# Peptides against a protein of PDB entry 9GMZ: the designs that were tried, part 24

Target 1, 343 residues: chain A of PDB entry 9GMZ
Amino acid sequence: TGFPLELLTRPATERLAYFENYTVAHPRLKEVYEILMRTIAEPAGASFIFVYGASGVGKTTLRLRVEQKLTELALPKLESDRARVPVVGIEAIAPESRYFNWKEYYTRALITLEEPLIDHKFDYGVRGISRDNFGKINVESKVVAPALRRALENALIHRHPDVFFVDEAQHFGKVASGYKLQDQLDCLKSLANMTGILHCLLGTYELLTFRNLSGQLSRRSVDIHFRRYCADSPEDVQAFKSVLLTFQQHLPLAETPNLVDHWEYFYERTLGCIGTLKDWLKRVLSDALDREATTITLKDLQKRALSVAQCQKMFKEIQEGERQLSETEADVQNLRSALGLGA

## One batch from the design tools (peptide; aimed at target 1 V24)

Design b2_p14_1 (made by RFdiffusion4)
Pose (drawn by RFdiffusion4):
Structure b2_p14_1 (pose): chain A 343 residues (1-343), chain P 14 residues (1-14)
Amino acid sequence: as target 1 above (343 residues)
Amino acid sequence: AAALEEAIEAPENS
């Protein structure tokens, strides 16, 4: 397989758009996707899905692909329920203040729930907020956060989304003190419990500070680790080389450049993160299409790669996250012994 | 049920 040969006659813009729209279902992403879809289809009391992963591993692409896939299920379902949004997804806003702005979060979440059939919803539940009949949801600055949250809860319990996505969830950790970390997540827990809607949180390894704050949160959450490819296990190396081969075969050029020969350097500057690899390859392809180059040279790859210091910081954070998320037989034995079960 | 099983399957390369 490979890129369509017709693209060679087309201008560089079509090649670049093709490569941008190209995706690879590498095994780690496939497994994480399957687990996430299976867990969303049946939460069974869980109120959180944590998706831990390094920067550029593909959390956002996963969110988008699962959103698209779940939207397909909604069309047959719509014949039964006219007013139902299948999936709601938003991004956590990094606050300018010391603490996360819950009022702005509620405002954006309610705004994202705009639908053309707003007449079905009627009143949101609290005065001071309504659509301006121009397709935009208007909220009043005098409306307090408890009332806005109550309106969001009513809107969510009316629409009943399958899953609620909060991309970049590490921004929830912006607090004004050292003790507000548990409360920051307890608020979202209460919202999810009352609305009966699973809140899937995606973020980098900084989200691990939100892992196990309390036993209640521990039970109300499901951990999904989007592991990067490690050079230690030969199978992961084989998979990383294989992804490079797929990219080598699928980037539009006159002749396919050799990328497997330089797999070590790619891993050096990408740490196995597939998104970081694709971004680099797309940048190199864009640089090459400017000069109409027939192949990719190592010099082109080196010109637009990542700095050593940046990769050192990436690896330090990744090591810390993998160390925190590691699970061994020793931990299972320790828990067995402490539980008094034995063996 | 069959639609859910299909939805759980990861999409192919695209």

Design b2_p14_1_s1 (made by RFdiffusion4, then SolubleMPNN; from b2_p14_1, 7 letters changed)
Fold by OpenDDE base, seed 4:
Structure b2_p14_1_s1 (fold): chain B 343 residues (1-343), chain A 14 residues (1-14)
Amino acid sequence: as target 1 above (343 residues)
Amino acid sequence: SAALEAFIQPPEDE
């Protein structure tokens, strides 16, 4: 089943919004979703979940779908517990400076945690944090990072989310030295321990540096690898073609474009990353709608494609991440063999 | 979500 044909008579903004909100249920997304949902339901003493994979693999889509599902599952309980927030999700910002801005992180986390729909007023116990008549949190510039941390700890304890999501979490690793990275990890660990809230960090393969630096986090963490589709796997190629078929059926255009015939070109310019594919098609759809075009052409695709140089850079970053994971898997096998457990 | 439960059908071999 394709897009609703009624969209062809709707404004370009509604047609674009349909495609933006459309999510393809591709096999890797489903697999990671099921693992993540199970881990959130039964963390088994874990304090952290690490979800890592290529840029543009679809981690933000995964987060949003999990947030939606956790909210839906919590609705019956939220009627009785008006203080509870089922899930909190933020995106970590890349620091403009050489150091991660904890003050900004805590402020954004507090603002996101205090959704306007929550009737229950919370006193943060911190001067310079206020709530307006609309329930919006205001943080005065004079409030220092340690006070914001305490406010966030209290808010997380009071609201008791099932999970705290941090997207683009590799930005915590943007510190000048490995020692400073350890301090950042100890800060996150302390926040999780003080609140008792499960933290899920989503990011690129740069998150593997967090795994390697803290043997203590490794004992209390679950790792989830969100893999791209690989062209050397017939099953992955078939899944990628199936995603293209689904997207072509859900592009709200008068004539269905044949994307599947160009699957190799789509693979070349996305590296098997479905988020990158969706973002590309979104740009091309926007251009087509602006021109009142009936379909999209290969020329339209080429105009909005990532450059070969961009793809080569992204591919090197992916290969380095996949290599580090393969080495870790080999180390586990070597450890098992050395322990006499067999490979 | 019902959307995540739907198996993407393999492309029909045209």
Scores: peptide ipSAE 0.007, ipTM 0.424, DockQ to the pose 0.076
OpenDDE base, seeds 1, 2, 3, 5: peptide ipSAE 0.000, 0.000, 0.006, 0.000; ipTM 0.350, 0.296, 0.408, 0.279

Design b2_p14_1_s2 (made by RFdiffusion4, then SolubleMPNN; from b2_p14_1, 8 letters changed)
Fold by OpenDDE base, seed 2:
Structure b2_p14_1_s2 (fold): chain B 343 residues (1-343), chain A 14 residues (1-14)
Amino acid sequence: as target 1 above (343 residues)
Amino acid sequence: SAAIEAFIQPPEDE
């Protein structure tokens, strides 16, 4: 099934919005989605979930789909418990300074947790936190990080989300020393333990450094690797071609472009990352709609492709992350062998 | 939305 044909008579903005909102249910996304949903439903005493993978693999798409599903599943309970929020999702911002801004993090988390549409208003018990006439949270500049933490702890306990998502969580790792990184992880662990709320950190392979630094986090964390498609796997190549086929059917253009015949070029410039592919096609679609073009050409694709130098850099970062994971798997096997546990 | 249902439902193998 392709895009709705009525879109061809609609404004360019609606045609672009259709493609932006369209999600291909590809095998790796489905697999990670099922693992994540199951882990949220049955955390088995875990306080953290780590979802790691290449930049542009589709982690934000995964988060948004899980947030949507958790909201849908919670609707019957939300009618009876108007104080409950089913899920909270924030994006970690790269600090301007070498230090993570906890005050900003807590403020953003509070603002996201306290949607203006929630009828049941909570008192934070913290001076300088108020709501405007629209129910939006306002935090005065005088409010210190420890007070914001207490407010967030109380809000998380009161609203009781099934999970707290932090996207781009590798930004917590941008600290000058390993000790400061461990202290930050201990702060997050303390927040999860004090509230009883499961935290899910989504990020690049830089997130693996967090897992390895705290032996205590490793005991209470679930790890989910969101893999790219690999060109050395016939199954992965077929899945990638199937994604291209689906995207070409869902580009709201008068003539269906042939993307599949160019699969090697798409793979070369995306490294098997479906988010990178979608963002590329979105840029090309926008250019085509602006020109009132009937289709997309190879020249249109080339104009918006990542450079070879960008792809080489991204590939080096991927290879280093994949290597670190392979070493960790080997270490587990070596540990089992040393314990006299058979293979 | 129809786009959500398509993600959650495995394609029925027709």
Scores: peptide ipSAE 0.006, ipTM 0.372, DockQ to the pose 0.116
OpenDDE base, seeds 1, 3, 4, 5: peptide ipSAE 0.000, 0.000, 0.000, 0.000; ipTM 0.348, 0.375, 0.390, 0.286

Design b2_p14_1_s3 (made by RFdiffusion4, then SolubleMPNN; from b2_p14_1, 8 letters changed)
Fold by OpenDDE base, seed 1:
Structure b2_p14_1_s3 (fold): chain B 343 residues (1-343), chain A 14 residues (1-14)
Amino acid sequence: as target 1 above (343 residues)
Amino acid sequence: SAALEAFIQPPPDE
């Protein structure tokens, strides 16, 4: 079934919001979703989950869907335990300096964890952290990073989320020296250990650097590779075409555009990344709605496409990440063979 | 709910 036809009589803002909120269920997203949900339910002593993949593959969509599902599953328990938060998700900020801003990280985590709807006043044990009249957390500028960390540890213990999500987690790695990167990992490890809360780090292939730096983190981490669709796989091409078919049915336009006939062009400009595809179609839909257009044309697509130079840059970053993973897989196979476990 | 259900169950190929 396509979009609700009633949307054609609705304002452009509602039509755009429909498409923005629409999520295509595609094989890779489902697979990663199921693995992630299972791992959160049964972490088996893991303290970390790493979800890595290309920029625009759909990691944020994955996170939001998992957050939604965990919230829905927790609703019956939240009636009895008003202090509990089922899930918390933040985005790591790119550091303006060579140093990750832990103070900002802890502040954002506290603000996100302590939503205004939580009736229970929690004493953070830290002066300069308060709630306003609306229950929103206010952190005074005088509060230092170690105090914010203790407040976050206490809040995580008290709220006991099933998982703590950190999106764009590659930003922890932007520290200029290997020693400082290890210090960041040790800080995250300590936070997970002190709270007993499972951490899920989502990011680009730059997260592979974190995986390799700590043999102790690797023993307590689960890796989830969110792959793009590959044009050399007939199954992946078919899945990508099916996504295009679904998107064309869910564009709230009077005339259904034929996106599938242009699948190669869509693939060329998205590299098989469904998030990039959705963002592209969203921009094109917005332009079409602003013009009161009945459909989307190839010219409309071309106006909002990523440039060839952008695609080439993104593709190099993807190839490097995929290469590093392939080398790691080969190393695992070599290790298994050397141990006599077979390939 | 409906968007999540659509995520879990692809609409049947009509």
Scores: peptide ipSAE 0.010, ipTM 0.439, DockQ to the pose 0.125
OpenDDE base, seeds 2, 3, 4, 5: peptide ipSAE 0.000, 0.008, 0.006, 0.008; ipTM 0.282, 0.438, 0.458, 0.452

Design b2_p14_1_s4 (made by RFdiffusion4, then SolubleMPNN; from b2_p14_1, 9 letters changed)
Fold by OpenDDE base, seed 1:
Structure b2_p14_1_s4 (fold): chain B 343 residues (1-343), chain A 14 residues (1-14)
Amino acid sequence: as target 1 above (343 residues)
Amino acid sequence: DEALRAFIQPPEDE
């Protein structure tokens, strides 16, 4: 089934919003979703989940879908437990300096956790944290990072989310190397341990460097690799073509564009990353709607495509990440062989 | 949310 035909008579803003909100269920997204949902339901003593993959693979889409599902599943319990929040998600900010801004992190986490619509208000016991007349959390500039941490710990314990999501979590690793990076990991570990809340860190392959620095985190972490589609796999190519077919059916245009015939060009400029593909099509759709065009052309696609140089850079970053994972898989195989376990 | 349904429900095999 394609887009609702009534959209063709609607404003460009509604047509664009439809496409923005539309999510293609594709095999890799479904697989990672199911693994993540199962792991959240049964963490088996894990304190961390690491979800890593290429930029633009769809990690944010995955997070949002999991958040929606966890919220839906919690609704019956939330009627009786007005203090509970089913899930909390934040995006880690890239540090402006070689130091991670913990004060900003804790502040954003508190603001996200303490939605204005929550009936049961919690007293943080920290001076300079208040709610405005609309119930929004306000943090005074004088509040120091250790006090914000205690407030967040108390809030997480009180609200007891099933999981705490941190998107763009590779930004924790962009701090100075060595002991400082270990200290950041220890801070996150301590927060998870003190609250008893499962943390899910989503990020690029740079997150692997962060994961590998703490042998203690590795013992209490679950890893989920969100793979891109690979052109050397016939199954992956077919899945990618199926995604293109679905997107062409859900572009709210009078004439259905033929995206599938250009699958190689789409692959070349997305590297098999569905998020990159969706963002590209969104830009092209926006342009088409602005022109009141009936369809999109190859020329329209080319105008909004990533440059070859951008794709080459992104591909090098992907190859390095995939190489590191392949080496880790080989190490696991070597370990299994050394243990007398079959490959 | 229709997007959630599309994600949770396999496309009906037409």
Scores: peptide ipSAE 0.008, ipTM 0.368, DockQ to the pose 0.108
OpenDDE base, seeds 2, 3, 4, 5: peptide ipSAE 0.000, 0.006, 0.000, 0.007; ipTM 0.319, 0.373, 0.308, 0.390; seeds 2, 5 fail the geometry check

Design b2_p14_2 (made by RFdiffusion4)
Pose (drawn by RFdiffusion4):
Structure b2_p14_2 (pose): chain A 343 residues (1-343), chain P 14 residues (1-14)
Amino acid sequence: as target 1 above (343 residues)
Amino acid sequence: SLSLPDISLESGVV
C-alpha cells in the first residue's frame, strides 16, 4: 500500500492535506481506543475515565475519532429521540487567576450544548440565560455559578449525552492553595453523579495528581494509560519501526525515503510518541515540498527536529509518569497481605 | 448502555 500516485500531478497543497488527514492505527492506540469505547458503552457506576498519556501520544486524535465513531450510533437512535446529542466535548480553560474559573467552565459547557431544535428544551431552568434566537446561547454576567451549574445539570439530564469529554484536564489542577485539589475534582464528581453522565478526562501526566485523592474518587474512576512506545521491549521497538515504515510508504514524494535506517534518531527525538513523530514528519514534508524535493534527507529531518533540552524535559516527565503508573506483582501481594486474604 | 456493532480502528485517510 501507499499514497495515491495521482497526487504527484496535484500541487503541494493537496499532498500536504493528504498527509495531514492520514492516520495510523498503531497497536497502542488501537488497544486504548478499544478500552475507551468499551468503557463508554458501559460505564456501570463509574463517573470518570482518566486517559493518561505523554504529550503528543494522540489523546486529542483519540477523542476526535471516538467522537466521530459514537456520532454514527446516534443517527439510528435519533429516530426514537429527536432531541439527543450523542457526545459533548470541550477543553478545560487554563485560568489567568490563581484558581480554575468554574463559572467560565459552566458557561462554555452550556454553550457547547447548543442545538437547532432549541424549542425542545424550552427553559434551561434559571432565568437570565436563553438563546438570542440568532443561534447563540446568551448568558448574563449577573447569573451566579450555582444557578449556571443547575442549568447545565438540567440541560445535561434532558439531552442525556453518551459521554462528556474534557480535553486537557490537567488545567483542573490550577488551585489557590494546597488543599483544594480534592474539592476541585469532588465538584465534577457531584456534577457527574447527579447528571448521570460519564465525564471522560484526558490530559498529560500532570493529570496523575488527580488520580487517587479519595476512595470515593478511586471507585468512581477508571484509569486508562496511553503508554508511549518504549525502547526496552523489543516488541515496542518493532512497532515503532513499523510505524515509521508506514509513514515512509505513505508520505507523498517522488520516491520513498528510507526512514527505518534512522529509527534510532527518530526515537531519540520523539520518545516513541506517535503524534510527535507525525508532526515532525509533516513539518519536514512541508519544508521539502517548498523546494519540490524528490526525497527526504537526514539534513531535512535535523533542520526541523526538537531541541535536546526539550526532549530531556519530555523524558523526565514521562519517566515520572511511568514510574507513578507502574504496577507490579509486588503491589498485588502487598495488597493481598494487608487485606488478610493470604495467597 | 450502548450496543456496539463494530469498534474496529483502521489506518487511513479520515

Design b2_p14_2_s1 (made by RFdiffusion4, then SolubleMPNN; from b2_p14_2 with S3E)
Fold by OpenDDE base, seed 3:
Structure b2_p14_2_s1 (fold): chain B 343 residues (1-343), chain A 14 residues (1-14)
Amino acid sequence: as target 1 above (343 residues)
Amino acid sequence: SLELPDISLESGVV
């Protein structure tokens, strides 16, 4: 089943919005979704979940789908418990300075946590945090980061989300010294411990640096690898082609473009990352709609493709991450063998 | 209904 044909008579903005909101349930997304949902339901004393994978693999899509599902599951309880928030999700910002801005982080977390519950005033226990007439949290400039932390701790305890998501969490790692990264991890650990709220950090393979620094987190963390599709796997190639077919059917164009016949070119320029593929197709669709085109061509695809140089850079970053994981798996096997546990 | 369209992995043998 393709897109609703009525979209062909709709404005370009509605046609684009349809495709933007469309999600392909590809096998790796489904697998990671099921693991993540199970881990959130039964954390087994974990305080952290790390979801790592290539840039553009679809981690943000995963987060949004989990947030939606947790919200849907909580709706019957939210009618009786108006204080509860089922889930909170923020994106970590790359610091402009060599220092992570904790004040901004706590402020954004508070804003996001309270945004769905405008009508219910909560006393944060901190002077200079208020809601405006529109229910938006206002934080006075005089409020210091330790006070904002206490406000967030109190809000998280009171709202009791099933999970706190931090997307683009590799941005914590961009701090110029390993010490600052450890301090950030210890700060996050403390927040999770003080609130009793499960934290899920989503990011690139740069999150593996957090794993290496946090020998103590390893006991209280669950790792989820969101893999890309690999061209050396027939099953992965078939899944990737199926994704192309699905997107082909859901591009709101008068003539269905043949994407599947170009699967190798799509693979070359996405590295098997479905988010990268979707973003590419979105750009091409936008251009097609602006031109009132009936379809998209290979030439239209080429105009919006990542450059070979960009793909080569991204591929090196992926290979380094995949290598580090493979070495870790080998180390586990070696440890098992050394313990007399069969491989 | 966020029915993930069942990607029926119908093996479309093209």
Scores: peptide ipSAE 0.017, ipTM 0.566, DockQ to the pose 0.065
OpenDDE base, seeds 1, 2, 4, 5: peptide ipSAE 0.010, 0.008, 0.010, 0.010; ipTM 0.508, 0.528, 0.538, 0.561

Design b2_p14_2_s2 (made by RFdiffusion4, then SolubleMPNN; from b2_p14_2 with S3T)
Fold by OpenDDE base, seed 5:
Structure b2_p14_2_s2 (fold): chain B 343 residues (1-343), chain A 14 residues (1-14)
Amino acid sequence: as target 1 above (343 residues)
Amino acid sequence: SLTLPDISLESGVV
């Protein structure tokens, strides 16, 4: 089924919002969603979940869909426990400086966890944290990072979410000169241990560096690889074409564009990353709506495509991440063989 | 309210 035909008579803003909110349930997204939902329901003593994959593979879409589902599943329990928050999700900010800003992280986490819609106001016991007349958290500039951390620990314990999501979590890897990446990881471990809250870190293949630095985390972490579609796999090519067909049917234009016939060009400029594909199509749709165009053309696609140089850079970053994972899989097989365990 | 279609992961195997 395509887009609702009534959208063709609606403002450009509503047509664009429809496409923005539309999500294709593609095979890799479904697989990772099912693994992640199962792991959150039955963490088996895990304190961390790492979800890693290429930039633009769709990790933010995955997060938002899991947050929605966890909220829906929690609704019956929230009627009896008004202090509970079912899920909290934040995006880690890229530091303007060469180091991760923990003060900003804790502030954003507190603001997100303590939305005004929560009837049960908690006092954090921290001077300089207050609520305005609308119930919004205000943090005074004088409040230091250790005090914000204690406030967040208390808030997480009191609100008891099923999971704490951190998107773009590779930004924790941005350390100042002379600081160790291990110290950042120890801060995260301590937050998870002190609160008893499961943490899910979503990010690029730079998260593999965090996994490799801590032999203790490996015992208390679950790894989920969100793979791109690969052109050397006939099944992955078919799945990618099916995604293009689905997007083609859900572009709110008077004439359905033929995207599937250009699948190789879409693959060349997205590297099999569905988030990159959606963002590209969103930009092209916006341009078409601004021109009151009946359809999109190959020229419209070319105008908003990533450059070959951008794609080459992104592909090198993907290949390095995929290589590190393949080496880890080979190392496990080699270790099993060396132990006399059948591969 | 644009109800996000229930991601009933209907296997849209078209």
Scores: peptide ipSAE 0.010, ipTM 0.500, DockQ to the pose 0.105
OpenDDE base, seeds 1, 2, 3, 4: peptide ipSAE 0.008, 0.009, 0.010, 0.009; ipTM 0.489, 0.474, 0.516, 0.532; seed 1 fails the geometry check

Design b2_p14_3 (made by RFdiffusion4)
Pose (drawn by RFdiffusion4):
Order: structure tokens, then sequence, then C-alpha cells
Structure b2_p14_3 (pose): chain A 343 residues (1-343), chain P 14 residues (1-14)
């Protein structure tokens, strides 16, 4: 397989758009996607899905693909329920203040729930907020956060989304003190419990500070680790080389450049993160299409790669996250012994 | 900062 040969006659813009729209279902992403879809289809009391992963591993692409896939299920379901949004997804806003702005979060979450059939919803539940009949949801600055949250709860319990996505969930950790970390997630827990809607949280390894704050949160959450490819296990190396080969065969050029020969350098500057690899390859392809180059040289790759210091910081954070998320037989035995079960 | 900029850049890839 490979890129369509017709693209050679088309201008560079079509080649670049093709490469941007191209995706690879590498094994780690496939497994994580399958786990996430299975868990969303049946939460069974869980109120959180944590998706841990390094920067550029593909969390956002996963969110988008699962959103699209779940939207397909909604069309047959719509014949039964006219007013139902299948999936709601938003991004956590990094606050300018010391603490996360819950009022702005509620405002944006309610705004994202706008639908053309707003007449079905009627009143949101609290005065001072309504659509301006121009397709935009208007909220008043005098409306307090408890009333806005109550309106969001009512809107969510009316619409009943399958899953609620909060991309970049590490921004929830912006607090004004050292003790507010548990409360920051307890608020979202209460919201999810009352609305009966699973809140899937995606973020980098900084999200690991939100892992096990309390036993209640421990039971109300499901951990999904979007592991990067490691050079230690030969199977992961084989998969990384294979992804490079797929990219080598699928980037539009006159002749396919050799990328497997330089797999070590790619891993050096990408640490196995597929998104970081594709961004680099797209940037190199864009640079090459400017000069209408027929192949990719190593010099082109080196020109637009990542700095050593950047990759050192990436690896340090990744090592810390993998150390924190590691699970061994020793931990299982320790838990067995402490539980008094034995063997 | 640098990692944030990298994360914004790589957002939506693959």
Amino acid sequence: as target 1 above (343 residues)
Amino acid sequence: TELEELAERTAGEV
C-alpha cells in the first residue's frame, strides 16, 4: 500500500492535506482505543476515565476518533430520542489566576451544549441565562457559579450524553494552596455522580497528581495508560520501526525515502511518541515540498527536529510518569499480605 | 513553557 500516485500531479497543498489527514492505528493506540470504547460503552458506576500519556502520544487524536465513532451510534438512536447529544467534549482552560476558574468552566461546558432544537430544553433551570435566538447561548455575569452549575447539571441530565470529555485535564491542578487538590476533583466527582454522566479526563503525566487522592475517587475512576513505545522491549522497537515504514510508504514524494535506516535517530528525538513523530515528519514534508524535493534527506530531518534539552525534559517527565504508573508482582503480593488473604 | 508549546503544536496529530 501507499499514497495515491495521482497526488504527484496535484499541487503541494493537496499532498500536505493528504499527509495531515493520514493516521496510523499502531498497536498501543489500538489497544487504548479498544479499552476506552469498551469502558465508555459500560461504565458501571465509574465516574472518571483517566487517560495518562506523554506529550504527543495521541490523546487528542484518540478523543477525536472516539467522538466520531460514538457519533455514528447516535444516528439510529436519534429516531427514538429527538433531543440527545451523543458526546460532549471540551478543554480545561488554564487560568490566569492562582486557582482554576470553575465559573468559566461551567460557562464553556454549558455553551458547548448548544443545539438547534433549543425549544426542547425550554428553561435551563435558573433565570439569567438563555439563548439570544441567534444561535448563541448567553449567560449573565451576575449569575453565580452554584446556579450555573445547577443549570449545567439539569442540562446534562436532560440531554444525557454518553460521555463527557475534558481534554487537557492537568489544568485542574492549578490551585491556590497545597490542600485544594482533593476538593478540585471532588467537585467534578459530585457533578458526575449527580448527572450520572461519565467524565473522561485526558492529560499528560502531570495528571498523575490526580490519581489516588481518596478511596472514593479511587473506586470512582478507571485508569487507562497510553504508554509510549520503549526501546527496552524488542517488540515495541519492532512496532516503532514498523510505524516508520508505514509513514515512509505513505508520505507523498517522487520516491520513498529510507526511514528505517535512521530509526534510532527518530527514537532519539521522539521517544516513541507517535504524534511527535508525525508532527516532525509533516514539518519535514512541508519543508521539502517548498523546494519540490524528490526525497527526504537526513539533513532535512535534522533541520527541523527537536532540541536535545527539550527531549531531555520530555524523557525526565516520561520516566517519572512511568515510574509512578508501574505495577509489579511485588505490589500484588504486598497487597495480598496486608489484606490477610495470603497466597 | 517549552513542553506546553510542544504539546500545542503536536495537538491533533496522528

Design b2_p14_3_s1 (made by RFdiffusion4, then SolubleMPNN; from b2_p14_3, 5 letters changed)
Fold by OpenDDE base, seed 4:
Structure b2_p14_3_s1 (fold): chain B 343 residues (1-343), chain A 14 residues (1-14)
Amino acid sequence: as target 1 above (343 residues)
Amino acid sequence: SELEELRRRVAGSV
């Protein structure tokens, strides 16, 4: 089953939007999705979920699919419980400064929680937070971060989401010289504890630094590794080829391109990261649609590929993250051996 | 309504 053939007669914008919205249900995404959904449904006293993996592995796609599913499952109950939101998802922003901007974080979280369609004027009890005539939150510049935090705590308690997602959560690690990353984690822990809301932090392997900083986090966190596909695994290579086959069937072009024959080149320039692959194909599709092309060529792919230098940099970052995880697994085995539990 | 927007989001995600 490929794309709807009627798209070939539709505007380029609709054809591109189809591909942008299309998600390949690949094995690693399905696995992590099932683990995450189960953990959200039964957190077993966890306050945090950490989802870590390579940049471009598909963490944002995972988040959006979970948000969709949680919303779908909640819809029958939302008719009776109008104050509830099933899920909240935000992206942590990289500060222009060297320091994480908590004021901006709290403001974005409040804006996301309080969508314009909320008929209930929730009073945050904070001066300088107002709603416009469209129900959009306005935060005055004079409002300080501690007041915004209290407003967010109150909003989270009132709306009671099943989970609060923070994408690009490695940006919490951007601390001033002399400040402890621990202080940022303690701030997040306090927010989760005060609200009773499960937090899911999605990010790069830089999130592993958060795991090691607190034995108390380890007791109240679930860890999910979103792995890339590895070329040294025949199963992973077959899964990657199957993803290419699916994408070629869902490119809304008159002639189906043969992406699978170029699988090694796709692997070289994506490092087995399906998000990177999708973004690449999206750029190439956009170029093809702009030219009214019937298909995509290797030359079209090469024009929008990441450079070898970019891939080498990304691969070093991946190898460092995978190394840190392998050391953690070895430490668990060493601990079991030291406890007399055997390997 | 908020409920209609949530329904739209669920329906629009193919």
Scores: peptide ipSAE 0.042, ipTM 0.736, DockQ to the pose 0.073
OpenDDE base, seeds 1, 2, 3, 5: peptide ipSAE 0.028, 0.015, 0.029, 0.026; ipTM 0.690, 0.441, 0.705, 0.681

